# Peptides against a protein of PDB entry 2C5K, part 36

Target 1, 91 residues: chain A of PDB entry 2C5K
Amino acid sequence: EDPFQQVVKDTKEQLNRINNYITRHNTAGDDDQEEEIQDILKDVEETIVDLDRSIIVMKRDENEDVSGREAQVKNIKQQLDALKLRFDRRI

## One batch from the design tools (peptide; aimed at target 1 R17 D39 T47)

Design b2_p28_7_s1 (made by RFdiffusion4, then SolubleMPNN; from b2_p28_7, 16 letters changed)
Fold by OpenDDE base, seed 4:
Structure b2_p28_7_s1 (fold): chain B 91 residues (1-91), chain A 28 residues (1-28)
Amino acid sequence: as target 1 above (91 residues)
Amino acid sequence: SEEEKLKERSKKLKEKKKKFDENIKKSE
């Protein structure tokens, strides 16, 4: 499988899992659990950086049309931003 | 390489997802 697509899938699955947790836990819970969520969100941010870098390399080295991949990353960024907003609004 | 970086990211994401779920089970 294409590593890019695998990462996209894994990232979305992770974001969905956290979103589901936040939905069930609308208030901040145990500090360790909240910190774990923050750690995962940071990991997702770093993952997005690597996804973007891979697209840059493809454009540079292969001169391929990467619009599809750019759209996928854009979607993940939007999902992350929405999740961060929900996470931060919890008390 | 970019490919290897992505493979590592995939592995890390899966590991943290598993850990997250396990921690949730412990708290329940």
Scores: peptide ipSAE 0.614, ipTM 0.908, DockQ to the pose 0.861
OpenDDE base, seeds 1, 2, 3, 5: peptide ipSAE 0.612, 0.612, 0.607, 0.612; ipTM 0.908, 0.908, 0.906, 0.908

Design b2_p28_7_s2 (made by RFdiffusion4, then SolubleMPNN; from b2_p28_7, 11 letters changed)
Fold by OpenDDE base, seed 2:
Structure b2_p28_7_s2 (fold): chain B 91 residues (1-91), chain A 28 residues (1-28)
Amino acid sequence: as target 1 above (91 residues)
Amino acid sequence: SMDEVLKERSKRLREKKKRFDERVEKAE
């Protein structure tokens, strides 16, 4: 499989997993659990950076259509932002 | 290469997901 698509899949699955957890746990858990969530969200942010870089490389060096991939990354960014908002609003 | 970078990201994401699931399971 295309590594880009695999990353997109894994990223969305991780975000969905955290979202499901937050839905069930509307109050902050123990410090270690909350720290792990923060770590995962940070990892997703870094993953998005790599996804964007890969798109730049494709556009520059591979002469491939990147519109679809750009849309996918945009969707992930929106999902991440929404999740961060939910995460931060928990008490 | 970017493919290698992305493959590593995927691996890390899946590993963290697995760890998260295990921790949640233990807490519940």
Scores: peptide ipSAE 0.687, ipTM 0.932, DockQ to the pose 0.846
OpenDDE base, seeds 1, 3, 4, 5: peptide ipSAE 0.685, 0.685, 0.685, 0.685; ipTM 0.932, 0.932, 0.932, 0.932

Design b2_p28_7_s3 (made by RFdiffusion4, then SolubleMPNN; from b2_p28_7, 13 letters changed)
Fold by OpenDDE base, seed 2:
Structure b2_p28_7_s3 (fold): chain B 91 residues (1-91), chain A 28 residues (1-28)
Amino acid sequence: as target 1 above (91 residues)
Amino acid sequence: SMDKRLEERSKRLREKQERFDKRVEESE
């Protein structure tokens, strides 16, 4: 499988899983769980950086249209931002 | 390589997700 698409899939699954947890836990929960969520979200941020880098490399080396991949990354960024906002708003 | 880096990212994401799921399950 395309490593880019695998990462996109795994990233979206991570974001969806955290979103589901936050939905069930509308208030901040156990400190260990909250810290783990923060760690996962930070990992997703770093993953997005690598996705963007991979697009740059693909654009440079393969000379292919990367608009589709850019749209996927943009969607993930929007999903992450929305999730971070929900996470931070929990009191 | 970039592909290797992405594969490592994927692996870490899945490992963290698995650990998270186990913790959630144990807390219920």
Scores: peptide ipSAE 0.637, ipTM 0.919, DockQ to the pose 0.829
OpenDDE base, seeds 1, 3, 4, 5: peptide ipSAE 0.636, 0.635, 0.636, 0.637; ipTM 0.919, 0.918, 0.919, 0.919

Design b2_p28_7_s4 (made by RFdiffusion4, then SolubleMPNN; from b2_p28_7, 14 letters changed)
Fold by OpenDDE base, seed 2:
Structure b2_p28_7_s4 (fold): chain B 91 residues (1-91), chain A 28 residues (1-28)
Amino acid sequence: as target 1 above (91 residues)
Amino acid sequence: SMDERLKERSKELKEKQKKFDEKIKESE
């Protein structure tokens, strides 16, 4: 099991779960639920930092082509940004 | 190591996932 791919999978699953919740709850709901979403989104941001660091380490230590992993992280960032927009736009 | 850090992130994400899912379930 590749830890990088596992984290990518876990991150996307988290974002999808939140997205599904927001879809079902187009307006801001319970404060505890909203706070939990904020916490998860912050955790995803920190996770992306670690994913990027992992790519830097691979470039440095293994001199391997990391374009595929960079594309995956870029996709996650786009998904996160879209989700943040949906989250913040809710009345 | 970076791999251990990523594994820790994975665990953290999964823990928060479970917490969120449980919270949603309780609110339904």
Scores: peptide ipSAE 0.490, ipTM 0.873, DockQ to the pose 0.820
OpenDDE base, seeds 1, 3, 4, 5: peptide ipSAE 0.488, 0.490, 0.488, 0.489; ipTM 0.872, 0.871, 0.871, 0.871

Design b2_p28_8 (made by RFdiffusion4)
Pose (drawn by RFdiffusion4):
Structure b2_p28_8 (pose): chain A 89 residues (1-28, 31-91), chain P 28 residues (1-28)
Amino acid sequence: EDPFQQVVKDTKEQLNRINNYITRHNTADDQEEEIQDILKDVEETIVDLDRSIIVMKRDENEDVSGREAQVKNIKQQLDALKLRFDRRI
Amino acid sequence: LTDSGMTLEERIEFFNENREEEERNFDE
């Protein structure tokens, strides 16, 4: 919807796509470099979401707690995924 | 690859540019 919500949705979907891939290919791979690149891009995308929240918090007419919770959720999804990726054997 | 400092609009275009490639790589 707003640019923030679109990026949140794209990030969760991007992480979910890699997660589904890892379930199917859980051995240590054609997409190895590609996954690393995308996960790094997701780390920097979260920095952009955080910065966006920092600026919006300066506006007293804005409550950023919902956006903060979404970013926290994305960081948890990313952390769980990175470990699954790292542990393919 | 990308670095931080991008607007959310630029992030949307980035995802749109890479979406079809990622779908072919991970969903097919």

Design b2_p28_8_s1 (made by RFdiffusion4, then SolubleMPNN; from b2_p28_8, 18 letters changed)
Fold by OpenDDE base, seed 5:
Structure b2_p28_8_s1 (fold): chain B 91 residues (1-91), chain A 28 residues (1-28)
Amino acid sequence: as target 1 above (91 residues)
Amino acid sequence: MIKAGKSLEEWIKYFEERKEKLKELFEE
């Protein structure tokens, strides 16, 4: 399988799990799990950077049509932003 | 079959490994 697509899939799955966690924990806690969620969110953000970089390479060096991949990354960014907002608004 | 969920720590590790594979994609 294409590593790009696999990472996209894994990223979305992680974000969905975090979303479910936030739903169950509407009040911010101070435990190891909260810290782990923060770490995952940061990793997702960095992963998106890597995904963008890979798209640039594929577009430039391999001359591939990356429109679909760009749309996927955009969708993940939107999902991440929504989760970050939900996570940070908790009291 | 319902698969047991990974711990958050396990997911972080898995995610990092997947990132590395992606990095290899544009380094090759």
Scores: peptide ipSAE 0.139, ipTM 0.586, DockQ to the pose 0.044
OpenDDE base, seeds 1, 2, 3, 4: peptide ipSAE 0.096, 0.134, 0.115, 0.129; ipTM 0.559, 0.582, 0.567, 0.588

Design b2_p28_8_s2 (made by RFdiffusion4, then SolubleMPNN; from b2_p28_8, 16 letters changed)
Fold by OpenDDE base, seed 3:
Structure b2_p28_8_s2 (fold): chain B 91 residues (1-91), chain A 28 residues (1-28)
Amino acid sequence: as target 1 above (91 residues)
Amino acid sequence: MIKAGKSLEELIEYFKERKEELKKLFEE
């Protein structure tokens, strides 16, 4: 896989891990993992920005069809938003 | 955040590094 696909894959994997964590920890508490999850979510946000920018560069410099990559990033954004909602709604 | 003006090659290298960072986010 090219680096773009590798980052997409890893990002989705991290989001899935967070989702599983939230499932196991449906109530926020005094858990060191809470801060770590917040940091990971922030890192994912930055990664998505980077992925978007890479697509812009590819459109400009390579003039290639990036619709597939755009769809992948869209999917990750949706997954992130859903995860943020789950994380924040916990009591 | 990738700075404006980076070439495609620079972005590719950045993604390789970012991949390794993402792998370290969770412990096995």
Scores: peptide ipSAE 0.085, ipTM 0.605, DockQ to the pose 0.225
OpenDDE base, seeds 1, 2, 4, 5: peptide ipSAE 0.044, 0.045, 0.042, 0.041; ipTM 0.554, 0.555, 0.548, 0.547

Design b2_p28_8_s3 (made by RFdiffusion4, then SolubleMPNN; from b2_p28_8, 16 letters changed)
Fold by OpenDDE base, seed 4:
Formats: structure tokens, sequence, C-alpha cells
Structure b2_p28_8_s3 (fold): chain B 91 residues (1-91), chain A 28 residues (1-28)
């Protein structure tokens, strides 16, 4: 698999892990783990930005798979947004 | 961390590094 797909998979995996964490921890804590989750969420957000930027470059090369990659990034964005909402709503 | 102006090959290398960073964060 190419590095783009690897990052996509890794990003989704990270989001899934966080989602599972939130499910197990409905109350927000102030421990180090909560801070790490926040950091990971931020890194995921930045990764998505980079994925988008790379797609711009790929479009210049007339890559036939660009549309598929755009859809993948859109899906990750939706997953991130939903997860951020869950994370932030915890008390 | 924004890496604008990269070529495709440079993006490939960047993504390899990004994956490592994400993995490292979860290991902490």
Amino acid sequence: as target 1 above (91 residues)
Amino acid sequence: MIKPGLSLEEWIEYFKERKEELDKKFLE
C-alpha cells in the first residue's frame, strides 16, 4: 500500500481507538491519558490537512485515483468531527 | 505542521514520517 493509504488507515485506526476510549470513559478526566487523546486528535486534524494538500499535488499529475482519495479524506473528516463532539460533550 | 510546496515524492516521505508520529503518540 502507498503511504497515503497507510496514513488514512492509521488515522482511522487512531480515531477508532479514541472512540473506544470515550465509550469506556464517559466522564472527562484530568489525567495524562485525556491530554494524550487531545493531542492525538490535534495530530489527526493536522494529518487530514496534509492529506488534502497532497491531493492537490496528485491532481497535478492527473492521478486517476484522486477522486477516491478525496472521498476517503471526507470520510475521515466526518469521523473526526463526530468524535470531537463526543469527546467535548463529556463532563 | 504544514508542508506546503512538496512534490509527490516528498509527500510520500512526509506521510511515512507522519504515520510514525501518530503511532508514537498512541504509545505514550
Scores: peptide ipSAE 0.248, ipTM 0.689, DockQ to the pose 0.205
OpenDDE base, seeds 1, 2, 3, 5: peptide ipSAE 0.082, 0.132, 0.109, 0.075; ipTM 0.565, 0.581, 0.616, 0.568

Design b2_p28_8_s4 (made by RFdiffusion4, then SolubleMPNN; from b2_p28_8, 17 letters changed)
Fold by OpenDDE base, seed 2:
Structure b2_p28_8_s4 (fold): chain B 91 residues (1-91), chain A 28 residues (1-28)
Amino acid sequence: as target 1 above (91 residues)
Amino acid sequence: MIKPGLSLEEWIEYFKKIEEEMKKKFEE
């Protein structure tokens, strides 16, 4: 499988797992776990940057139609943003 | 691919691994 697609898939799954965690923990009561989630969210953000970088490389080196990959990254960004809002608004 | 059933700690470690692998794969 394309490494890009694998990373996209893994990133989405990671975000889903965090989302499930937030669902189970609607209150920020476990400081250690909350900090870990924050770190993961930051790492996902950095992963998205890496995905964008890879798209730039693909455009330059392969003349590949990257519109689909750009859409995938956009979708992950939206998922991340929604998750951040959900995480921050917890009581 | 993240395996189902991993603990939070195991998942975090896997995520870090994926990030490092990504950096290597897409490095210019």
Scores: peptide ipSAE 0.115, ipTM 0.604, DockQ to the pose 0.051
OpenDDE base, seeds 1, 3, 4, 5: peptide ipSAE 0.086, 0.091, 0.089, 0.109; ipTM 0.572, 0.587, 0.579, 0.596

## One batch from the design tools (peptide; aimed at target 1 Q33 E36)

Design b2_p29_1 (made by RFdiffusion4)
Pose (drawn by RFdiffusion4):
Structure b2_p29_1 (pose): chain A 89 residues (1-28, 31-91), chain P 29 residues (1-29)
Amino acid sequence: EDPFQQVVKDTKEQLNRINNYITRHNTADDQEEEIQDILKDVEETIVDLDRSIIVMKRDENEDVSGREAQVKNIKQQLDALKLRFDRRI
Amino acid sequence: DTEEFEEQRERVEENRNKLREETEELEET
């Protein structure tokens, strides 16, 4: 919807796509470099979402707690995914 | 999988640029 919500949706979808891939290919791979690149891009995307929240928090007419919860959720999804990726044997 | 990853990376980058532009306009205000 707004640019922030679109990036949140794209990120969760992007992480979910890699997660589904890893389930199918759980051995240690054609997509290895690609996954690393995308995950790094997701790390930097979360930094952008955090910065966006920092700026919006300066506006007293904005409650960013919903956005903060969404970013926290994405960070959890990323952390769980990184470990699954790292542990393919 | 490669094609889908690439198409999604382009859309995600376009939406990130929109978010960055909006955040800059809010900081200047």

Design b2_p29_1_s1 (made by RFdiffusion4, then SolubleMPNN; from b2_p29_1, 13 letters changed)
Fold by OpenDDE base, seed 5:
Structure b2_p29_1_s1 (fold): chain B 91 residues (1-91), chain A 29 residues (1-29)
Amino acid sequence: as target 1 above (91 residues)
Amino acid sequence: FREEAEEQRKRLRESVEKLREETRKREEE
């Protein structure tokens, strides 16, 4: 499989898992789990840097269309931002 | 949650490494 698509898939699965956790835990729970979630969110932020770098390199070739990949990364960023907002709003 | 999350993080790290390798190869072309 395309490494880019695999990363997108794995990233979304990770975010979905956290989203499900937040849904079941509207208040801060185990401090260790909360810290792990924060670490995972940071990992996703770093992953987005790698995804963007991949797209930048692809853009050097004018014959390659990157619009689809840009849309995918945009979607991940939106999902991450929404999740961070939910996470931070918890009491 | 922790065990599953750790496995997911591991998979993500592995997939990211493959992406980085591909990106590096393309950068060198």
Scores: peptide ipSAE 0.686, ipTM 0.929, DockQ to the pose 0.888
OpenDDE base, seeds 1, 2, 3, 4: peptide ipSAE 0.686, 0.686, 0.685, 0.686; ipTM 0.929, 0.929, 0.928, 0.929; seed 2 fails the geometry check

Design b2_p29_1_s2 (made by RFdiffusion4, then SolubleMPNN; from b2_p29_1, 14 letters changed)
Fold by OpenDDE base, seed 4:
Structure b2_p29_1_s2 (fold): chain B 91 residues (1-91), chain A 29 residues (1-29)
Amino acid sequence: as target 1 above (91 residues)
Amino acid sequence: FSEEAKEQKKKLEENVKKLREETEKREKE
C-alpha cells in the first residue's frame, strides 16, 4: 500500500474514533480527552494539506489521473467538517 | 481513549512523513 492510501486510511480511522467519542459524550468536557481530540483535528487539517500537495505534484504529469485521489480527499474533508461541527456544537 | 489516540496519532504522523517525503522527492524530479 502506498503512503497516500495509508494516510487516507489512518485519517479516516482517527475521525471515526472521534466521532464515536462524541456520540458517547454529547456535552463538552473539561478533560484531557477533549484537548486530545482538538489536537487530532488540527493534525487532520495538516494531513489534508499534505494529501492535496501530493495530488498537485501528481497532476503535473498529464498522463496521471488523480480524480480518484481527489475524491478521497474530498470525502475526508467532508467527514472532518461534519465532525468539527458536531464537536463545536456540544454544550 | 487517550492512549489509543496517542498511538494512532503517532502512526498517522509517521505515514504522513512518508507521504511528504515521497511528494518532495517527486516534486524535485
Scores: peptide ipSAE 0.581, ipTM 0.896, DockQ to the pose 0.927
OpenDDE base, seeds 1, 2, 3, 5: peptide ipSAE 0.578, 0.580, 0.580, 0.578; ipTM 0.895, 0.896, 0.896, 0.896; seeds 2, 3 fail the geometry check

Design b2_p29_1_s3 (made by RFdiffusion4, then SolubleMPNN; from b2_p29_1, 13 letters changed)
Fold by OpenDDE base, seed 2:
Structure b2_p29_1_s3 (fold): chain B 91 residues (1-91), chain A 29 residues (1-29)
Amino acid sequence: as target 1 above (91 residues)
Amino acid sequence: FSKEFKEQRKRLEESVKKLREETEKREKE
C-alpha cells in the first residue's frame, strides 16, 4: 500500500474518464456537466499540489530517490494540460 | 452526471486524504 501511487493511479483514471467524455461529447453540452468537469479538473490541480508536497518532504531525506515520482507527477501535469486544451477547444 | 465520475471523484478524494496525512506526518518528524 503506497498512498502516493494510489493517488497517481486514481488521478490518471479520473483524467482518462474525462478524456473519454470529451471524445463522446465534442460539443459543449449540459451546463451542469460542464461545470462538474471543471470542478474535477480543479480537484486534479489541487491533487498535484499534494503530490508535489509529498515529494518535497521526501527530498528532505537524501536516502529517498524521488526521480521516479517527479516523472509521474510531470506526466500527470502533461495529461491535465492536454485535457484542458481538448476541453476548452470544443465547439 | 454519470455515476462513474462521482465514484471516481470520491475515490480520489479518499486516496488524497491518505497521502496528505502521510505527508503531514513526515513533515512533523
Scores: peptide ipSAE 0.688, ipTM 0.927, DockQ to the pose 0.806
OpenDDE base, seeds 1, 3, 4, 5: peptide ipSAE 0.688, 0.687, 0.687, 0.687; ipTM 0.926, 0.925, 0.926, 0.926; seed 5 fails the geometry check

Design b2_p29_1_s4 (made by RFdiffusion4, then SolubleMPNN; from b2_p29_1, 12 letters changed)
Fold by OpenDDE base, seed 2:
Structure b2_p29_1_s4 (fold): chain B 91 residues (1-91), chain A 29 residues (1-29)
Amino acid sequence: as target 1 above (91 residues)
Amino acid sequence: FKKEFEEQRKRLRENVEKLRKKTEELEKE
């Protein structure tokens, strides 16, 4: 029921799906495929920005400990960075 | 501030839905 956790979970799932796609396609695809992957990665970045913003709002309005959520976002950022590196290393 | 929170939740849901759709499209290629 926590929308933050749902978004975290779904974002990680999408990153895993792209990672699996790259595993199946270790060489660069056509221009359309490469652009689509780049667009997805951009959408993930935007999602991370929105997650960070939600944490700021939660800290301000609910005065809750957000350290756990910050750690989750950090984990997603690390997953994204790893995926970007893998994507860029493709021949 | 509730409105801001709701708008952020909306954007989060929209972003995830876009991600899902684009990823599904990619997997169909």
Scores: peptide ipSAE 0.236, ipTM 0.772, DockQ to the pose 0.036
OpenDDE base, seeds 1, 3, 4, 5: peptide ipSAE 0.131, 0.234, 0.234, 0.234; ipTM 0.678, 0.771, 0.770, 0.771

Design b2_p29_2 (made by RFdiffusion4)
Pose (drawn by RFdiffusion4):
Structure b2_p29_2 (pose): chain A 89 residues (1-28, 31-91), chain P 29 residues (1-29)
Amino acid sequence: EDPFQQVVKDTKEQLNRINNYITRHNTADDQEEEIQDILKDVEETIVDLDRSIIVMKRDENEDVSGREAQVKNIKQQLDALKLRFDRRI
Amino acid sequence: TEEDTEDKTYLTEKATEIRERRKEEEEEE
């Protein structure tokens, strides 16, 4: 919807796509470099979402707690995924 | 099988787009 919500949706979908891939290919791979690149791009995307919240918080007419919860959720999804990726054997 | 093909295609295309974007930014600097 708004640019923030679209990036949140794209990020969760991007993480979910890698997660589904890892389930199918849980051995240590054609997509190895690609997954690392995309996960790094996701780390930097989260920084952008955080910065966007910092600026919006300066506006007293905005409650950013919903956006903060979404970012926290994305960070949890990323952390759980990174470990699954790291532990493919 | 179709989903695995789509996911692999997407991951490759998306990684390529990220690399191209980073290369263009370096050329501009």

Design b2_p29_2_s1 (made by RFdiffusion4, then SolubleMPNN; from b2_p29_2, 17 letters changed)
Fold by OpenDDE base, seed 3:
Structure b2_p29_2_s1 (fold): chain B 91 residues (1-91), chain A 29 residues (1-29)
Amino acid sequence: as target 1 above (91 residues)
Amino acid sequence: DEEDKELSKWLKEESKKIKEKREKKELEE
């Protein structure tokens, strides 16, 4: 098993579930729930940083083709940005 | 709605895990 791919999978799962929640709750709910969403979004953001760092290390130390992994991270970033936008639009 | 309940439960549990994970990282740094 590739740990990188597992992290990607877990991150996508987080984003998917948050998206489902936001879709079902277009207006801001309980403050606690809003904070919980923020926690998860922040975790995703931090995970992306870690993934980027890992890619840099692989590119430098392993001299491997990281194009595929870079594309995956790019996709996650796009999903996160879109979700943040949706989240922030809620009043 | 059952789905709402499941999602809300997940939010709570996931947030808790994240807080614990962050706390762990802070202790290790």
Scores: peptide ipSAE 0.670, ipTM 0.913, DockQ to the pose 0.725
OpenDDE base, seeds 1, 2, 4, 5: peptide ipSAE 0.670, 0.669, 0.669, 0.670; ipTM 0.912, 0.911, 0.911, 0.912

Design b2_p29_2_s2 (made by RFdiffusion4, then SolubleMPNN; from b2_p29_2, 14 letters changed)
Fold by OpenDDE base, seed 2:
Structure b2_p29_2_s2 (fold): chain B 91 residues (1-91), chain A 29 residues (1-29)
Amino acid sequence: as target 1 above (91 residues)
Amino acid sequence: SSEDEELSEYLKKKAKEIKEKRKKKEELE
């Protein structure tokens, strides 16, 4: 069991689902759906903070090579940033 | 389309889960 990888997987799924929605809805849609997307994006941001904290703890307490996990978090951050940009640019 | 409906339902469900998660966190604080 690797809770870190599960969180990463779940986070990427959320971002992918939002991306799919935005792709199919290139203009701002129903206000409720737009708010739901914003709430999910905010939760992803908070999740990324938690992932970073977990990496700090692993480096400190376990002295493990966390380069792979750092790369995963970096990838999620990039995906989030790109998605937020797409989300905000919709008319 | 069915795909649109499935996506919409997913987002709705996920947002609700997030809301409930936050509520539980607040109750523990």
Scores: peptide ipSAE 0.604, ipTM 0.892, DockQ to the pose 0.755
OpenDDE base, seeds 1, 3, 4, 5: peptide ipSAE 0.599, 0.594, 0.598, 0.596; ipTM 0.890, 0.891, 0.890, 0.892

Design b2_p29_2_s3 (made by RFdiffusion4, then SolubleMPNN; from b2_p29_2, 13 letters changed)
Fold by OpenDDE base, seed 4:
Structure b2_p29_2_s3 (fold): chain B 91 residues (1-91), chain A 29 residues (1-29)
Amino acid sequence: as target 1 above (91 residues)
Amino acid sequence: SEEDEELSKELKEKSEEIRKKRKEKLEEE
């Protein structure tokens, strides 16, 4: 598997795990876990930047269609935003 | 291109980091 797809897969898995955690923990109360989640979310943001850069470079090659990759990154961004919202709204 | 290769390496490293963190989390469970 190419590195881009592997990162996409791993990133989605991270977000899903956090989402599941938030589902089980609708109230903030574990500072250690909160910090861990915040760190992961930050890492995901950085990962998205790297993925976008990769797409930009690929677009410079006329032989590469990036539409699918752009859609994947867009999906990750949407998942991240939704997760941040859930994370921040916890009482 | 050189830039593409560098980005590819960076993405590989990111994936490895994610996997490492996942392993650490599983070990804590």
Scores: peptide ipSAE 0.284, ipTM 0.751, DockQ to the pose 0.037
OpenDDE base, seeds 1, 2, 3, 5: peptide ipSAE 0.187, 0.282, 0.281, 0.280; ipTM 0.626, 0.748, 0.751, 0.749; seed 3 fails the geometry check

Design b2_p29_2_s4 (made by RFdiffusion4, then SolubleMPNN; from b2_p29_2, 13 letters changed)
Fold by OpenDDE base, seed 3:
Structure b2_p29_2_s4 (fold): chain B 91 residues (1-91), chain A 29 residues (1-29)
Amino acid sequence: as target 1 above (91 residues)
Amino acid sequence: SSEDEELSKWLKEEAKEIREKRKKEEELE
């Protein structure tokens, strides 16, 4: 298994579960749960930074075509941004 | 519901692991 693809898969699973939770809890809930969501979203954000760094290395040091990987990261970023918006709009 | 319980459980466990991971990383800096 490609480590990059595994990270992408795990990140998408995080995003999907958060999305499911937010969908089922359209209003802000327990303070602990809200903080838990924030922590997971932050983890996803940091993971994206790591993925971007890995792509830079692939382009620079390994001279690989990374267009597909860049598209995957872009998709994850879009999902994250959408979830952040949904999360912040809850009352 | 069962799904609500599972998601809440996942949130708690996932966030706990993340906080522990971050704490460890900060201590290494």
Scores: peptide ipSAE 0.640, ipTM 0.901, DockQ to the pose 0.751
OpenDDE base, seeds 1, 2, 4, 5: peptide ipSAE 0.639, 0.639, 0.639, 0.639; ipTM 0.899, 0.899, 0.900, 0.900

Design b2_p29_3 (made by RFdiffusion4)
Pose (drawn by RFdiffusion4):
Structure b2_p29_3 (pose): chain A 89 residues (1-28, 31-91), chain P 29 residues (1-29)
Amino acid sequence: EDPFQQVVKDTKEQLNRINNYITRHNTADDQEEEIQDILKDVEETIVDLDRSIIVMKRDENEDVSGREAQVKNIKQQLDALKLRFDRRI
Amino acid sequence: SLDYDKEEREENRNKLREATEELEEELDE
């Protein structure tokens, strides 16, 4: 919807796509470099979402707690995924 | 490719950055 919500949706979808891939290919791979690149881009995307919240928090007419919760959720999804990726054997 | 929608995601990120910068300029003024 707004640019922030669209990036949140894209990020969760991107992470979910890699997660589904790892379930199917759980051995240690054609997509290895690609996954690393995408996960790094997701890390930097979360930094952008955080910065966006920092600026919006300056506006007293904005409550960023919903956006903060979304970013926290995405960080959790990323952390759980990174470990699954790292542990393919 | 797992990254087939990369250009669209880059466009969405740019839109977020532009919206954030416009809001920061308005709040500074």

Design b2_p29_3_s1 (made by RFdiffusion4, then SolubleMPNN; from b2_p29_3, 16 letters changed)
Fold by OpenDDE base, seed 4:
Structure b2_p29_3_s1 (fold): chain B 91 residues (1-91), chain A 29 residues (1-29)
Amino acid sequence: as target 1 above (91 residues)
Amino acid sequence: SLNSNYEEYKKKVKELREATKKKEEELEA
């Protein structure tokens, strides 16, 4: 099992869950879920740091091709940014 | 909870970090 791919998968699934929640709850509330979402988003940001670090290290190995992994992380960053925008713009 | 698999998620992140560290050490050996 490749931990990089597993983390990518789990991260995207978590972002999708939050996105679905925001869709069902388009206005910010006082429930505990709002704070949980913020915490999860911060965790994802930290996870992205770990993913990037993994790529940086792997790029030092001339026998490794990380172009696909870089694209995956880019996609996650885009998904995160879009989700953060949706989360923040709610009233 | 919105993150039902939080513990497993964090475990995998840790595994990623450890794998990265291991690879880095191998490159420097």
Scores: peptide ipSAE 0.672, ipTM 0.926, DockQ to the pose 0.920
OpenDDE base, seeds 1, 2, 3, 5: peptide ipSAE 0.669, 0.672, 0.672, 0.671; ipTM 0.925, 0.926, 0.926, 0.926

